# Peptides against a protein of PDB entry 4A54: the designs that were tried, part 10

Target 1, 94 residues: chain A of PDB entry 4A54
Amino acid sequence: MSVADFYGSNVEVLLNNDSKARGVITNFDSSNSILQLRLANDSTKSIVTKDIKDLRILPKNEIMPKNGTKSPSTNSTKLKSAETYSSKNKWSMD

## One batch from the design tools (peptide; aimed at target 1 F28 D54 L55)

Design b2_p13_5_s4 (made by RFdiffusion4, then SolubleMPNN; from b2_p13_5, 6 letters changed)
Fold by OpenDDE base, seed 5:
Structure b2_p13_5_s4 (fold): chain B 94 residues (1-94), chain A 13 residues (1-13)
Amino acid sequence: as target 1 above (94 residues)
Amino acid sequence: MLKELEEKLNKES
């Protein structure tokens, strides 16, 4: 497969300096051999391919950097804990 | 360099 077939894949890149970068592959500059990753903070990191020691594709179930897709505003409707008003039914035994 | 990246990606795929 070409590098373009991996666009949108979440990857972990181990660099030659033993630093790690995690992000989604957004682009590859073939002329300069630069891989572009979108990071979790929506910033873009450019990595020269020669500086890549190792690369792994992260499974889809691992927390992908949430693309700012509108997390549906989970209106955390504070489920007001229904205070079980234990109405003390004082059964007055007469 | 492209080939090396493709090889790494294909190995993990």
Scores: peptide ipSAE 0.425, ipTM 0.865, DockQ to the pose 0.761
OpenDDE base, seeds 1, 2, 3, 4: peptide ipSAE 0.421, 0.424, 0.424, 0.420; ipTM 0.864, 0.864, 0.864, 0.863; seed 3 fails the geometry check

Design b2_p13_6 (made by RFdiffusion4)
Pose (drawn by RFdiffusion4):
Structure b2_p13_6 (pose): chain A 94 residues (1-94), chain P 13 residues (1-13)
Amino acid sequence: as target 1 above (94 residues)
Amino acid sequence: EETEKEIAEKLEE
């Protein structure tokens, strides 16, 4: 597979200077081999791939926090509130 | 093209 399939992928990269950086890929130019990474902290960073010493793809979600649950639902409620409250599950023992 | 292939291989691993 080519890199186009891995565009938007969140991976970590160790550079020639033994520094590590991880971000979600946005672009790669073939002529110059230049990679733009859009990090989840609303920042953009352009890094030329020639400075890459090694690459690795990070696990999906739970990257920083460590947990042992399946987490089938995100259960997130950031912004947008309504007049209804829900706890654990809507239906139980059904 | 070679650099792209090497990067692709590392990403597949």

Design b2_p13_6_s1 (made by RFdiffusion4, then SolubleMPNN; from b2_p13_6, 7 letters changed)
Fold by OpenDDE base, seed 1:
Structure b2_p13_6_s1 (fold): chain B 94 residues (1-94), chain A 13 residues (1-13)
Amino acid sequence: as target 1 above (94 residues)
Amino acid sequence: SELEEELSKKLLE
């Protein structure tokens, strides 16, 4: 298991200074010990892992305060199943 | 949770 397995997870990070940050894990730099979070305002926050006191994973159903940026409604293009009308041309010979 | 613990361990490694 690696940190990359948690990419896309929404987390709350408690820092040593008792401040909190909430965001989606977008990247982890293991060489420099930097965790990158995407915040609700679409900005990026870099956190030095040594400054992390605690971390919790937020449930998917937790309504993050959506800043009113309309998540692009993925228009589920209803793939209209082309009903192939097989017109059986029954050529009745008589 | 166990997942939180594992993530924390990996971040601190």
Scores: peptide ipSAE 0.466, ipTM 0.872, DockQ to the pose 0.133
OpenDDE base, seeds 2, 3, 4, 5: peptide ipSAE 0.467, 0.454, 0.463, 0.462; ipTM 0.871, 0.869, 0.869, 0.871; seeds 2, 3 fail the geometry check

Design b2_p13_6_s2 (made by RFdiffusion4, then SolubleMPNN; from b2_p13_6, 6 letters changed)
Fold by OpenDDE base, seed 1:
Structure b2_p13_6_s2 (fold): chain B 94 residues (1-94), chain A 13 residues (1-13)
Amino acid sequence: as target 1 above (94 residues)
Amino acid sequence: SELEKELSEKLLK
C-alpha cells in the first residue's frame, strides 16, 4: 500500500514541537517528504514528514470543528430515473 | 491502529 491509499482521510498530526494539525490528506510529495493537508478553513498546510512525531486517523463521524463554512453539501442529485412513458400509440384503424 | 502504523511507516520512509 501507499500513502495515496489514505488520500481523503481525516488525520490528526502531532509534530515534534508538540503542535497539532488536523486535516484531510490531499497530497504527498515523496521526493521532498512533504505531506499536504486541507484544513477546516479550506486552507492548505504542508508538513515536512520528519517533523511528525505521531499521527492518528480520525473516524468519519467525528465532528471536526467546522469553521462555519458550509461544506458544500454534495446534493446527491437523485438521478430521477426517467420513467420512459412508453406511450403505446395504439393507432386503432377502426 | 495498524492502519495508523502503516501510514506512519510510509510517511517516515
Scores: peptide ipSAE 0.467, ipTM 0.872, DockQ to the pose 0.134
OpenDDE base, seeds 2, 3, 4, 5: peptide ipSAE 0.463, 0.463, 0.455, 0.465; ipTM 0.871, 0.872, 0.871, 0.873; seed 2 fails the geometry check

Design b2_p13_6_s3 (made by RFdiffusion4, then SolubleMPNN; from b2_p13_6, 7 letters changed)
Fold by OpenDDE base, seed 5:
Structure b2_p13_6_s3 (fold): chain B 94 residues (1-94), chain A 13 residues (1-13)
Amino acid sequence: as target 1 above (94 residues)
Amino acid sequence: SELEKKLSEKLLK
């Protein structure tokens, strides 16, 4: 088994400086000991493996922070507040 | 997990 078998896996990496990185494993440079992650913002982060304190594989069902799913621009159709024109039916009683 | 162990072993070697 090689690191390549884990390409595409979502992982959380805890670094020696206690920072965390989450991303998809996209590449591993064994010669230089560099793990590459694709982050939620589609950027890439290269991590030297000696800087890794711990690593966990995230379950597939874990809601990876959706890349900015274009929240469907709910065109806030201005629900024109139907100004209920209270038609003042002035029933002028004569 | 076992997978994490395997991955860690490969990354740290």
Scores: peptide ipSAE 0.460, ipTM 0.872, DockQ to the pose 0.103
OpenDDE base, seeds 1, 2, 3, 4: peptide ipSAE 0.456, 0.457, 0.455, 0.450; ipTM 0.871, 0.871, 0.871, 0.870; seed 2 fails the geometry check

Design b2_p13_6_s4 (made by RFdiffusion4, then SolubleMPNN; from b2_p13_6, 8 letters changed)
Fold by OpenDDE base, seed 1:
Structure b2_p13_6_s4 (fold): chain B 94 residues (1-94), chain A 13 residues (1-13)
Amino acid sequence: as target 1 above (94 residues)
Amino acid sequence: SKLEEELSKKLLE
């Protein structure tokens, strides 16, 4: 398991200074120990991991305070399972 | 949660 497995997750980060940041994990720089979050206003915040006191994963249904920009409705395109019509061509020889 | 713990562990590694 890697941090990349959590890309797209909405998280709340509690920092050592007791401030909080909420956003979607967009990137992690392991070499520099920097976590990148996309915030509600579509800005990006970089957080040094040593400054993180605690982290929680927010449930998908938690209404993040929508600043008025319509979060793109992820149209869950129902992947219509292509019903493989197995046309059994029964070649009836008579 | 277990997932939060794993994520935290990876971030602090």
Scores: peptide ipSAE 0.438, ipTM 0.864, DockQ to the pose 0.121
OpenDDE base, seeds 2, 3, 4, 5: peptide ipSAE 0.444, 0.435, 0.435, 0.436; ipTM 0.864, 0.864, 0.864, 0.864; seed 2 fails the geometry check

Design b2_p13_7 (made by RFdiffusion4)
Pose (drawn by RFdiffusion4):
Structure b2_p13_7 (pose): chain A 94 residues (1-94), chain P 13 residues (1-13)
Amino acid sequence: as target 1 above (94 residues)
Amino acid sequence: EEKTEELKEALEE
């Protein structure tokens, strides 16, 4: 597979200077081999790939926090509130 | 791991 398939992938990269950086890939130019990473902190960063010493894909979600649960639902409620409240599950023992 | 190897190979090409 080419890199186009890995565009938007969140991976971690160690540079020639033994520094580590991770972000979600946005682009790669073949002529110059230049990679733009859009990090989840609403920042963009352009880094030329020639400075890459090594590359690795990070786990999906739970990257920083460590847990042992399946987490089948995100259960997130950021912004947008309604007049209804829900706890644990809507239906139980059904 | 397989996908990381495939991505490294694609960058080397």

Design b2_p13_7_s1 (made by RFdiffusion4, then SolubleMPNN; from b2_p13_7, 6 letters changed)
Fold by OpenDDE base, seed 5:
Structure b2_p13_7_s1 (fold): chain B 94 residues (1-94), chain A 13 residues (1-13)
Amino acid sequence: as target 1 above (94 residues)
Amino acid sequence: MEKEKEFKEALSK
C-alpha cells in the first residue's frame, strides 16, 4: 500500500510540538517526506513526516467544518405558533 | 486502527 491510496482521505495529524492539523490528503512528496493537506479554508499545509507524532483517519461522514458554514445561528425563532384563536364570533342571530 | 497503521507504514517507506 502507498500513501497515494489515501489521497482524498480526511486526516487529523498530531505533531511533535503537540499542535494538530486536520485536512484532506492531496499529495505526498516521497523524496522530501512531505505530506500535503488541504485545510478547511482551502489553504494547503505541508507537514514533514518526521514531525508527525500521531495521526488518525477521519470517517467520510465527519463533515469537515467548512469555515464558511456560518453556524446557522439557530436563532430559535420561536415560531410563536400564532394560535389563530379563531374567536368564534358566535353571531347570535336572534 | 488498522487503516492508520497501514498509513503510517506507507509514510515510512
Scores: peptide ipSAE 0.596, ipTM 0.902, DockQ to the pose 0.662
OpenDDE base, seeds 1, 2, 3, 4: peptide ipSAE 0.596, 0.589, 0.591, 0.580; ipTM 0.902, 0.901, 0.900, 0.900; seeds 2, 4 fail the geometry check

Design b2_p13_7_s2 (made by RFdiffusion4, then SolubleMPNN; from b2_p13_7, 4 letters changed)
Fold by OpenDDE base, seed 5:
Structure b2_p13_7_s2 (fold): chain B 94 residues (1-94), chain A 13 residues (1-13)
Amino acid sequence: as target 1 above (94 residues)
Amino acid sequence: DELTEQLKEALEK
């Protein structure tokens, strides 16, 4: 995944206080270790990276769950590279 | 921290 692909991606951030934030990555200040998100209400939230427990990229097709759905906190720490779901549906017509 | 380094790698390349 290129840098360009990460900027503008929707992410879910789980904080150490167990709060969650969802938004688009708009900026990262490496010197100060601050990640900036644009939230759904167009506000911005700055988060210190040390306060982040987990960060995951939301799939483009995921309907941003409305506020109420408890998304299971899968602690997938690994920024797993977007597995190109090569939907090679090889329909082997036998 | 590790996340900072990962973000650097992901956002600064």
Scores: peptide ipSAE 0.412, ipTM 0.857, DockQ to the pose 0.154
OpenDDE base, seeds 1, 2, 3, 4: peptide ipSAE 0.160, 0.172, 0.401, 0.410; ipTM 0.749, 0.738, 0.854, 0.857; seed 2 fails the geometry check

Design b2_p13_7_s3 (made by RFdiffusion4, then SolubleMPNN; from b2_p13_7, 8 letters changed)
Fold by OpenDDE base, seed 5:
Structure b2_p13_7_s3 (fold): chain B 94 residues (1-94), chain A 13 residues (1-13)
Amino acid sequence: as target 1 above (94 residues)
Amino acid sequence: SELEKQLIEALKK
């Protein structure tokens, strides 16, 4: 099996320095032992294979958290629960 | 997994 068989796969790489990288395998330079990943922000990261401690293949359906989706800081504007003052209009029908 | 092992092996070969 060649690395090329895994092109397009989404992987998580654990490096020897305990950092992690997640991306899609786009290329492998066998001569220089360099794995190329496309990251969520569409940038490319090159990883020297000797620096790889571990690797996992992510399921196709795992939506890579688009780093770039600034989760809209939903300023949870505390919707001040309009205390519906149920004004008990006690209509005393006398 | 076995696939992951194979990939690592291929990367470090």
Scores: peptide ipSAE 0.686, ipTM 0.938, DockQ to the pose 0.596
OpenDDE base, seeds 1, 2, 3, 4: peptide ipSAE 0.679, 0.671, 0.643, 0.666; ipTM 0.937, 0.937, 0.936, 0.936

Design b2_p13_7_s4 (made by RFdiffusion4, then SolubleMPNN; from b2_p13_7, 7 letters changed)
Fold by OpenDDE base, seed 1:
Structure b2_p13_7_s4 (fold): chain B 94 residues (1-94), chain A 13 residues (1-13)
Amino acid sequence: as target 1 above (94 residues)
Amino acid sequence: KKKEKELIEALKS
């Protein structure tokens, strides 16, 4: 099994210093032993795997406290369909 | 717990 199999998983990492980090696994650098997590604030945290004491995989249904970063409501600019007023030029020939 | 152990092993391998 590779770490890549867990990409996209939400995890809680307990470090040797007893600090905790929660995030989604986005990348793993095996050459440097660096795990990258995307945090709730969309920042990236790099963790040296040697510093990992324990890890838990969070269930998908666990509402990560979405820091209410208001996803910019893409104001759907209502493209006002330019009603092309077809001016019927009634060329009345007589 | 099994998956977690597997992940840790993969990370530290």
Scores: peptide ipSAE 0.675, ipTM 0.932, DockQ to the pose 0.603
OpenDDE base, seeds 2, 3, 4, 5: peptide ipSAE 0.655, 0.659, 0.672, 0.675; ipTM 0.932, 0.931, 0.931, 0.932; seeds 2, 3 fail the geometry check

Design b2_p13_8 (made by RFdiffusion4)
Pose (drawn by RFdiffusion4):
Structure b2_p13_8 (pose): chain A 94 residues (1-94), chain P 13 residues (1-13)
Amino acid sequence: as target 1 above (94 residues)
Amino acid sequence: ELEKEIAEKLEES
């Protein structure tokens, strides 16, 4: 597979200077081999790949927090509130 | 060549 398939992938990268950085890939240019990473902190960063010492793809979700649950639903309610409240599950023992 | 090496490292991950 080419890198185009890995565009938008969230990975971590160690540079030649033993520093680490991770972000979601946005682009890669073949002539110059230049990678843009869009990090989840609403920041963009352009880094030339030649400075990469090594690469690795990070786990999906739960990257920073550590848990042992399946988490089948995100159960997120940021912004957009309605007049209805729900707890645990809508249906039980059904 | 650099693109292939990067792709290989990503596939191995």

Design b2_p13_8_s1 (made by RFdiffusion4, then SolubleMPNN; from b2_p13_8, 5 letters changed)
Fold by OpenDDE base, seed 5:
Structure b2_p13_8_s1 (fold): chain B 94 residues (1-94), chain A 13 residues (1-13)
Amino acid sequence: as target 1 above (94 residues)
Amino acid sequence: SLEEELAEKLLKS
């Protein structure tokens, strides 16, 4: 099995500087030890393999956060604090 | 794992 067998796979790369890169493997330059990733913004990032601390393959169904898909701002619906209706039980004095 | 295999290939090249 070669690195080329993983072309098209979505990966998350953890770098030695603790930064992360996510993208699709588009190429690997074995001569220079450079991994190329296509990022969500369609740009290409070249990573020197010596700078890679860890790598994981993302499942195909994992929706890579498209940069542009504004995560629907979950409008934190301010859960209106249920006004504890202090039902003043008007004890009708019989 | 596939990740390990990929990592090994990346490191050996």
Scores: peptide ipSAE 0.420, ipTM 0.861, DockQ to the pose 0.122
OpenDDE base, seeds 1, 2, 3, 4: peptide ipSAE 0.411, 0.414, 0.403, 0.422; ipTM 0.858, 0.857, 0.854, 0.860; seeds 2, 4 fail the geometry check

Design b2_p13_8_s2 (made by RFdiffusion4, then SolubleMPNN; from b2_p13_8, 6 letters changed)
Fold by OpenDDE base, seed 4:
Structure b2_p13_8_s2 (fold): chain B 94 residues (1-94), chain A 13 residues (1-13)
Amino acid sequence: as target 1 above (94 residues)
Amino acid sequence: DLEKKLSEKLLKS
């Protein structure tokens, strides 16, 4: 099992500075330790794993907030999890 | 715990 198995999953990332990011995991660069999230505004956020304090996987029905970045965001969109997320949602939490 | 598994994978990479 690898991080790639979680591609398409909706996640909330708590950073060390107590800021939060919500999005779909689109990529992970293991060489550089960079997690990429697609946000509600369809932008991409790159997060250095060393900055991650905590992470949770969100259910499909949970609202994805817009990133607090100054980037122009017009429409609040609810991110849909990929089919992989649907499959992963069947996994045991144990 | 999926979050734990994912976190572990992230931390190990």
Scores: peptide ipSAE 0.382, ipTM 0.855, DockQ to the pose 0.095
OpenDDE base, seeds 1, 2, 3, 5: peptide ipSAE 0.378, 0.384, 0.373, 0.372; ipTM 0.854, 0.854, 0.853, 0.853; seed 2 fails the geometry check

Design b2_p13_8_s3 (made by RFdiffusion4, then SolubleMPNN; from b2_p13_8, 6 letters changed)
Fold by OpenDDE base, seed 1:
Structure b2_p13_8_s3 (fold): chain B 94 residues (1-94), chain A 13 residues (1-13)
Amino acid sequence: as target 1 above (94 residues)
Amino acid sequence: SLEEELSKKLLES
């Protein structure tokens, strides 16, 4: 297994200065120990691995908020509350 | 974990 197996994964990186970066792994330079992330604004950030304090892999379904693209509206499945058709039993009391 | 594996690979370089 290599770092390339993780290309396309969304990650959150905690740096030694306590700043955070979140993006998709696009490249890794093993010779220089540089990790490249594509950020939500489509820019690229290069991170030296020695500056990484911690890393987590984000779930595939976690939509990275693209700046300006409407977050896919969580289709609130309007649970159509089954309107209980109260069948008005018109009991015609003749 | 996958995070552990990735971290190991990043640190090996």
Scores: peptide ipSAE 0.501, ipTM 0.882, DockQ to the pose 0.127
OpenDDE base, seeds 2, 3, 4, 5: peptide ipSAE 0.504, 0.497, 0.498, 0.495; ipTM 0.881, 0.882, 0.881, 0.881; seed 2 fails the geometry check

Design b2_p13_8_s4 (made by RFdiffusion4, then SolubleMPNN; from b2_p13_8, 5 letters changed)
Fold by OpenDDE base, seed 1:
Structure b2_p13_8_s4 (fold): chain B 94 residues (1-94), chain A 13 residues (1-13)
Amino acid sequence: as target 1 above (94 residues)
Amino acid sequence: SLEKELSEKLLKS
Protein backbone atom coordinates (compact mmCIF):
# COMPACT_ATOMS: atom_id res chain seq x y z
CA MET B 1 0.00 0.00 0.00
CA SER B 2 0.95 3.64 -0.44
CA VAL B 3 -0.19 6.98 0.95
CA ALA B 4 -2.26 7.33 -2.20
CA ASP B 5 -4.49 4.54 -0.92
CA PHE B 6 -5.66 7.03 1.71
CA TYR B 7 -6.53 9.82 -0.71
CA GLY B 8 -10.04 11.00 0.02
CA SER B 9 -9.86 9.92 3.65
CA ASN B 10 -10.83 12.41 6.32
CA VAL B 11 -8.10 12.78 8.91
CA GLU B 12 -7.36 14.74 12.04
CA VAL B 13 -3.72 15.72 12.45
CA LEU B 14 -2.08 16.83 15.68
CA LEU B 15 0.93 19.02 15.02
CA ASN B 16 4.04 19.49 17.14
CA ASN B 17 2.81 22.93 18.17
CA ASP B 18 -0.33 21.26 19.61
CA SER B 19 -2.61 22.69 16.95
CA LYS B 20 -4.93 20.42 15.01
CA ALA B 21 -5.90 20.25 11.38
CA ARG B 22 -8.80 18.24 10.03
CA GLY B 23 -9.27 17.62 6.35
CA VAL B 24 -9.39 15.29 3.39
CA ILE B 25 -6.10 13.96 2.08
CA THR B 26 -5.76 15.19 -1.48
CA ASN B 27 -2.07 14.66 -2.18
CA PHE B 28 1.28 13.65 -0.79
CA ASP B 29 4.67 14.79 -2.03
CA SER B 30 6.98 11.99 -1.01
CA SER B 31 10.09 13.76 -2.23
CA ASN B 32 9.52 16.75 0.01
CA SER B 33 7.43 14.99 2.68
CA ILE B 34 4.44 17.31 2.32
CA LEU B 35 0.89 16.16 3.07
CA GLN B 36 -1.91 18.16 1.47
CA LEU B 37 -5.34 18.48 3.09
CA ARG B 38 -8.52 20.04 1.78
CA LEU B 39 -10.20 21.95 4.59
CA ALA B 40 -13.87 22.65 5.32
CA ASN B 41 -13.72 26.01 3.57
CA ASP B 42 -12.35 24.28 0.45
CA SER B 43 -8.92 25.78 0.97
CA THR B 44 -5.79 23.65 0.90
CA LYS B 45 -3.32 23.18 3.73
CA SER B 46 0.15 21.77 3.21
CA ILE B 47 1.76 20.08 6.18
CA VAL B 48 5.37 18.99 6.47
CA THR B 49 5.30 15.49 7.88
CA LYS B 50 8.02 16.22 10.43
CA ASP B 51 5.56 18.63 12.06
CA ILE B 52 3.02 15.86 12.63
CA LYS B 53 2.88 14.50 16.16
CA ASP B 54 -0.12 12.21 15.70
CA LEU B 55 -3.04 11.51 13.38
CA ARG B 56 -6.28 9.58 13.19
CA ILE B 57 -8.61 8.61 10.38
CA LEU B 58 -12.16 9.82 10.89
CA PRO B 59 -15.18 7.60 10.28
CA LYS B 60 -16.83 7.92 6.90
CA ASN B 61 -20.39 7.64 8.14
CA GLU B 62 -20.97 10.65 10.36
CA ILE B 63 -23.39 13.56 10.29
CA MET B 64 -21.85 16.53 8.57
CA PRO B 65 -22.35 19.92 10.21
CA LYS B 66 -21.32 21.68 7.02
CA ASN B 67 -20.67 20.94 3.39
CA GLY B 68 -18.94 17.66 2.91
CA THR B 69 -17.31 15.76 0.12
CA LYS B 70 -17.89 12.31 -1.24
CA SER B 71 -15.40 9.61 -0.49
CA PRO B 72 -13.34 8.42 -3.43
CA SER B 73 -14.57 4.97 -2.50
CA THR B 74 -17.25 3.36 -4.63
CA ASN B 75 -19.66 3.62 -1.71
CA SER B 76 -20.11 7.35 -2.37
CA THR B 77 -20.43 8.26 1.31
CA LYS B 78 -20.24 11.79 2.62
CA LEU B 79 -17.17 12.75 4.59
CA LYS B 80 -16.99 15.13 7.52
CA SER B 81 -16.05 18.70 6.86
CA ALA B 82 -12.50 19.55 7.70
CA GLU B 83 -11.63 21.93 10.53
CA THR B 84 -8.58 23.58 11.99
CA TYR B 85 -8.39 24.15 15.73
CA SER B 86 -6.10 24.04 18.73
CA SER B 87 -6.48 21.74 21.70
CA LYS B 88 -4.54 20.19 24.54
CA ASN B 89 -6.41 16.91 24.49
CA LYS B 90 -4.88 13.49 24.86
CA TRP B 91 -3.83 11.71 21.70
CA SER B 92 -2.98 8.10 21.02
CA MET B 93 -2.06 6.36 17.82
CA ASP B 94 -3.29 2.85 17.14
CA SER A 1 -4.25 -0.02 12.53
CA LEU A 2 -4.84 2.10 9.48
CA GLU A 3 -3.52 5.13 11.37
CA LYS A 4 -0.32 3.30 12.14
CA GLU A 5 0.08 2.21 8.56
CA LEU A 6 -0.53 5.72 7.26
CA SER A 7 1.88 7.25 9.76
CA GLU A 8 4.57 4.75 8.83
CA LYS A 9 4.18 5.59 5.17
CA LEU A 10 4.25 9.33 5.83
CA LEU A 11 7.41 9.00 7.89
CA LYS A 12 9.35 6.65 5.61
CA SER A 13 10.81 9.65 3.80
Scores: peptide ipSAE 0.459, ipTM 0.873, DockQ to the pose 0.110
OpenDDE base, seeds 2, 3, 4, 5: peptide ipSAE 0.453, 0.452, 0.456, 0.458; ipTM 0.874, 0.874, 0.874, 0.875

## One batch from the design tools (peptide; aimed at target 1 F28 L55 I57)

Design b2_p14_1 (made by RFdiffusion4)
Pose (drawn by RFdiffusion4):
Structure b2_p14_1 (pose): chain A 94 residues (1-94), chain P 14 residues (1-14)
Amino acid sequence: as target 1 above (94 residues)
Amino acid sequence: EELEEEIAKKLEES
């Protein structure tokens, strides 16, 4: 597979200077081999790949927090509130 | 093109 398939992938990269950085890939240019990473902190960063010492793909979700649950649903409610409240599950013992 | 192939390989191994 080419890098185009891995565009938008969230990965971690160690540079030649033993520093680590992780972000979601946005682009890669073949002629210059330049990578743009869009990090989840609403920041963009352009880094030339030649400075990469090594690469690795990070786990999906739960990257920073550590848990042992399947988490089948995100159960997120940021912004957009309605007049209805739900707890645990809508249906039980059904 | 070679750098792209090397990078792709490292990503596939990960």

Design b2_p14_1_s1 (made by RFdiffusion4, then SolubleMPNN; from b2_p14_1, 7 letters changed)
Fold by OpenDDE base, seed 5:
Structure b2_p14_1_s1 (fold): chain B 94 residues (1-94), chain A 14 residues (1-14)
Amino acid sequence: as target 1 above (94 residues)
Amino acid sequence: SELEKELSEKLLKS
């Protein structure tokens, strides 16, 4: 298996400077040790492999947030579980 | 994952 087998895969790269890059692997230059990623904005980022601290492969179903799509603020509407406290009306029979 | 390891190894060996 070669790096080329991973072309088209979405990856997250953690760099030695603790910055992160996410993109699709489009090319790898083994002679110069350069990994090329296509980013969400369709730009290309070249990363020298010696600068890579860690790498993970993103699942295909993970929608890469397109730069322009404001991640809808998941307003976690705290579903206030209306605990209907059933006030037991203890009808005291006389 | 194993795939991540393999990819990392390939990237580091080259």
Scores: peptide ipSAE 0.408, ipTM 0.856, DockQ to the pose 0.132
OpenDDE base, seeds 1, 2, 3, 4: peptide ipSAE 0.408, 0.408, 0.406, 0.412; ipTM 0.856, 0.855, 0.856, 0.856; seeds 1, 4 fail the geometry check

Design b2_p14_1_s2 (made by RFdiffusion4, then SolubleMPNN; from b2_p14_1, 8 letters changed)
Fold by OpenDDE base, seed 1:
Structure b2_p14_1_s2 (fold): chain B 94 residues (1-94), chain A 14 residues (1-14)
Amino acid sequence: as target 1 above (94 residues)
Amino acid sequence: SELEKKLSEKLLKS
């Protein structure tokens, strides 16, 4: 398991200075130990992991107040399962 | 949660 497995997760990060940041994990630079979050205003914040005191994963249903960016309504195109009516040609022998 | 723990551990081990 890698940090990349958590990309797209909404998290709240508590920093050592007791400030908090909320965002979606978009990247992790392992070489420099930098966690990148996309914030509600679509800006990005880079956090040095040594400054992280605690981290929690937010539930998916928690509507992060997106400033004005309409969450793309996933048009759940109900793929109407084309019921392929396999017409069983019942060869009725007379 | 265990998931949070795993994530934290991965972040700290880097």
Scores: peptide ipSAE 0.433, ipTM 0.863, DockQ to the pose 0.116
OpenDDE base, seeds 2, 3, 4, 5: peptide ipSAE 0.431, 0.429, 0.412, 0.426; ipTM 0.862, 0.864, 0.857, 0.862; seed 2 fails the geometry check

Design b2_p14_1_s3 (made by RFdiffusion4, then SolubleMPNN; from b2_p14_1, 6 letters changed)
Fold by OpenDDE base, seed 5:
Structure b2_p14_1_s3 (fold): chain B 94 residues (1-94), chain A 14 residues (1-14)
Amino acid sequence: as target 1 above (94 residues)
Amino acid sequence: SSLEKELSKKLLES
């Protein structure tokens, strides 16, 4: 196998500076030891392989956070717990 | 995974 066999794979790269990059492998320059990733915003990031601390391959089913997916503002709709005020209907049986 | 190891190996051998 070659690195080219992994083209199109979605990966997460942990760099030596503890930063992370996620993207699709689009190219590898073996002469210069440069891994190229396409990021979620369609930009390209070039990573020197010597700067890579760790790498994982993301499963195909992991929805890459599209840059444009506005985190649904979890409007914490405080589900006001409908305190069921058990109105004790004291039926006074006289 | 084995694939991750292979990829890492290939990246470092270059």
Scores: peptide ipSAE 0.463, ipTM 0.871, DockQ to the pose 0.112
OpenDDE base, seeds 1, 2, 3, 4: peptide ipSAE 0.459, 0.459, 0.457, 0.453; ipTM 0.870, 0.869, 0.870, 0.868; seed 4 fails the geometry check

Design b2_p14_1_s4 (made by RFdiffusion4, then SolubleMPNN; from b2_p14_1 with E1S E2S I7L)
Fold by OpenDDE base, seed 5:
Structure b2_p14_1_s4 (fold): chain B 94 residues (1-94), chain A 14 residues (1-14)
Amino acid sequence: as target 1 above (94 residues)
Amino acid sequence: SSLEEELAKKLEES
């Protein structure tokens, strides 16, 4: 299996300095051994593989950094339940 | 590279 098989995966990287980075794997430079992550703010972070202590793939259910794909503002259009007030027009047939 | 293989292995194990 190659690193390229994991492109698009959201990962948490633990560095040797005990700092953490989270992002989507966008590229791996095999010549320089550099892993590229797209961060939640759409910036790119380059990490030298030698500086990686550990890494894990984050489950899809963990809030992927919302790429600024505009979450369609769920305008909770309060579907005001148009309570069709069935105005019972009681047509009193007299 | 050996480093790529090591990284791929770590990814596979996660």
Scores: peptide ipSAE 0.397, ipTM 0.858, DockQ to the pose 0.783
OpenDDE base, seeds 1, 2, 3, 4: peptide ipSAE 0.395, 0.386, 0.396, 0.393; ipTM 0.858, 0.855, 0.858, 0.857

Design b2_p14_2 (made by RFdiffusion4)
Pose (drawn by RFdiffusion4):
Structure b2_p14_2 (pose): chain A 94 residues (1-94), chain P 14 residues (1-14)
Amino acid sequence: as target 1 above (94 residues)
Amino acid sequence: LEEETEELKKALEE
């Protein structure tokens, strides 16, 4: 597969200077081999790939926090509130 | 995941 398939992928990169950086890939130019990473902190960063010493793909979700649960649902409620409250599950023992 | 990382490294080297 080419890099186009890995565009938007969140990976971590170690540079020639033994520094590490991870972000979600946005672009790669073949002529110059230049990679733009859009990090989840609402920042954009353009880095030329020639400075890459090594590359690895990070696990999906739970990257920083460590847990041992399946987490089948995100159960997130950021912004947008309604007049209904839900706890654990809507239906139990059904 | 390891296989995908190796494929991505090879694609960058090409």

Design b2_p14_2_s1 (made by RFdiffusion4, then SolubleMPNN; from b2_p14_2, 7 letters changed)
Fold by OpenDDE base, seed 2:
Structure b2_p14_2_s1 (fold): chain B 94 residues (1-94), chain A 14 residues (1-14)
Amino acid sequence: as target 1 above (94 residues)
Amino acid sequence: MKELEELLRKALES
């Protein structure tokens, strides 16, 4: 099981400073140990994993403040093609 | 990597 298996999951992150962040896991940089969350306001927050005290996965039914991210209604919301950021992150999973 | 994976694993078991 890899962190990538949780992409798209809604999570609440408790940080070591007792602050909380809620968002969708969009990316994980294994080289730098940075978790990226998309927040309700569509901004992205980068969190260093060493600063995480605890993490919980939010149930799908918890109405995350719908910023208009429609529940994946089965309808073809064209995932706008994530521009291929060519960053050669050689995720060499050794 | 292992630390975050462990946090996620624990979160799923809970």
Scores: peptide ipSAE 0.401, ipTM 0.842, DockQ to the pose 0.171
OpenDDE base, seeds 1, 3, 4, 5: peptide ipSAE 0.344, 0.348, 0.352, 0.346; ipTM 0.818, 0.819, 0.820, 0.817

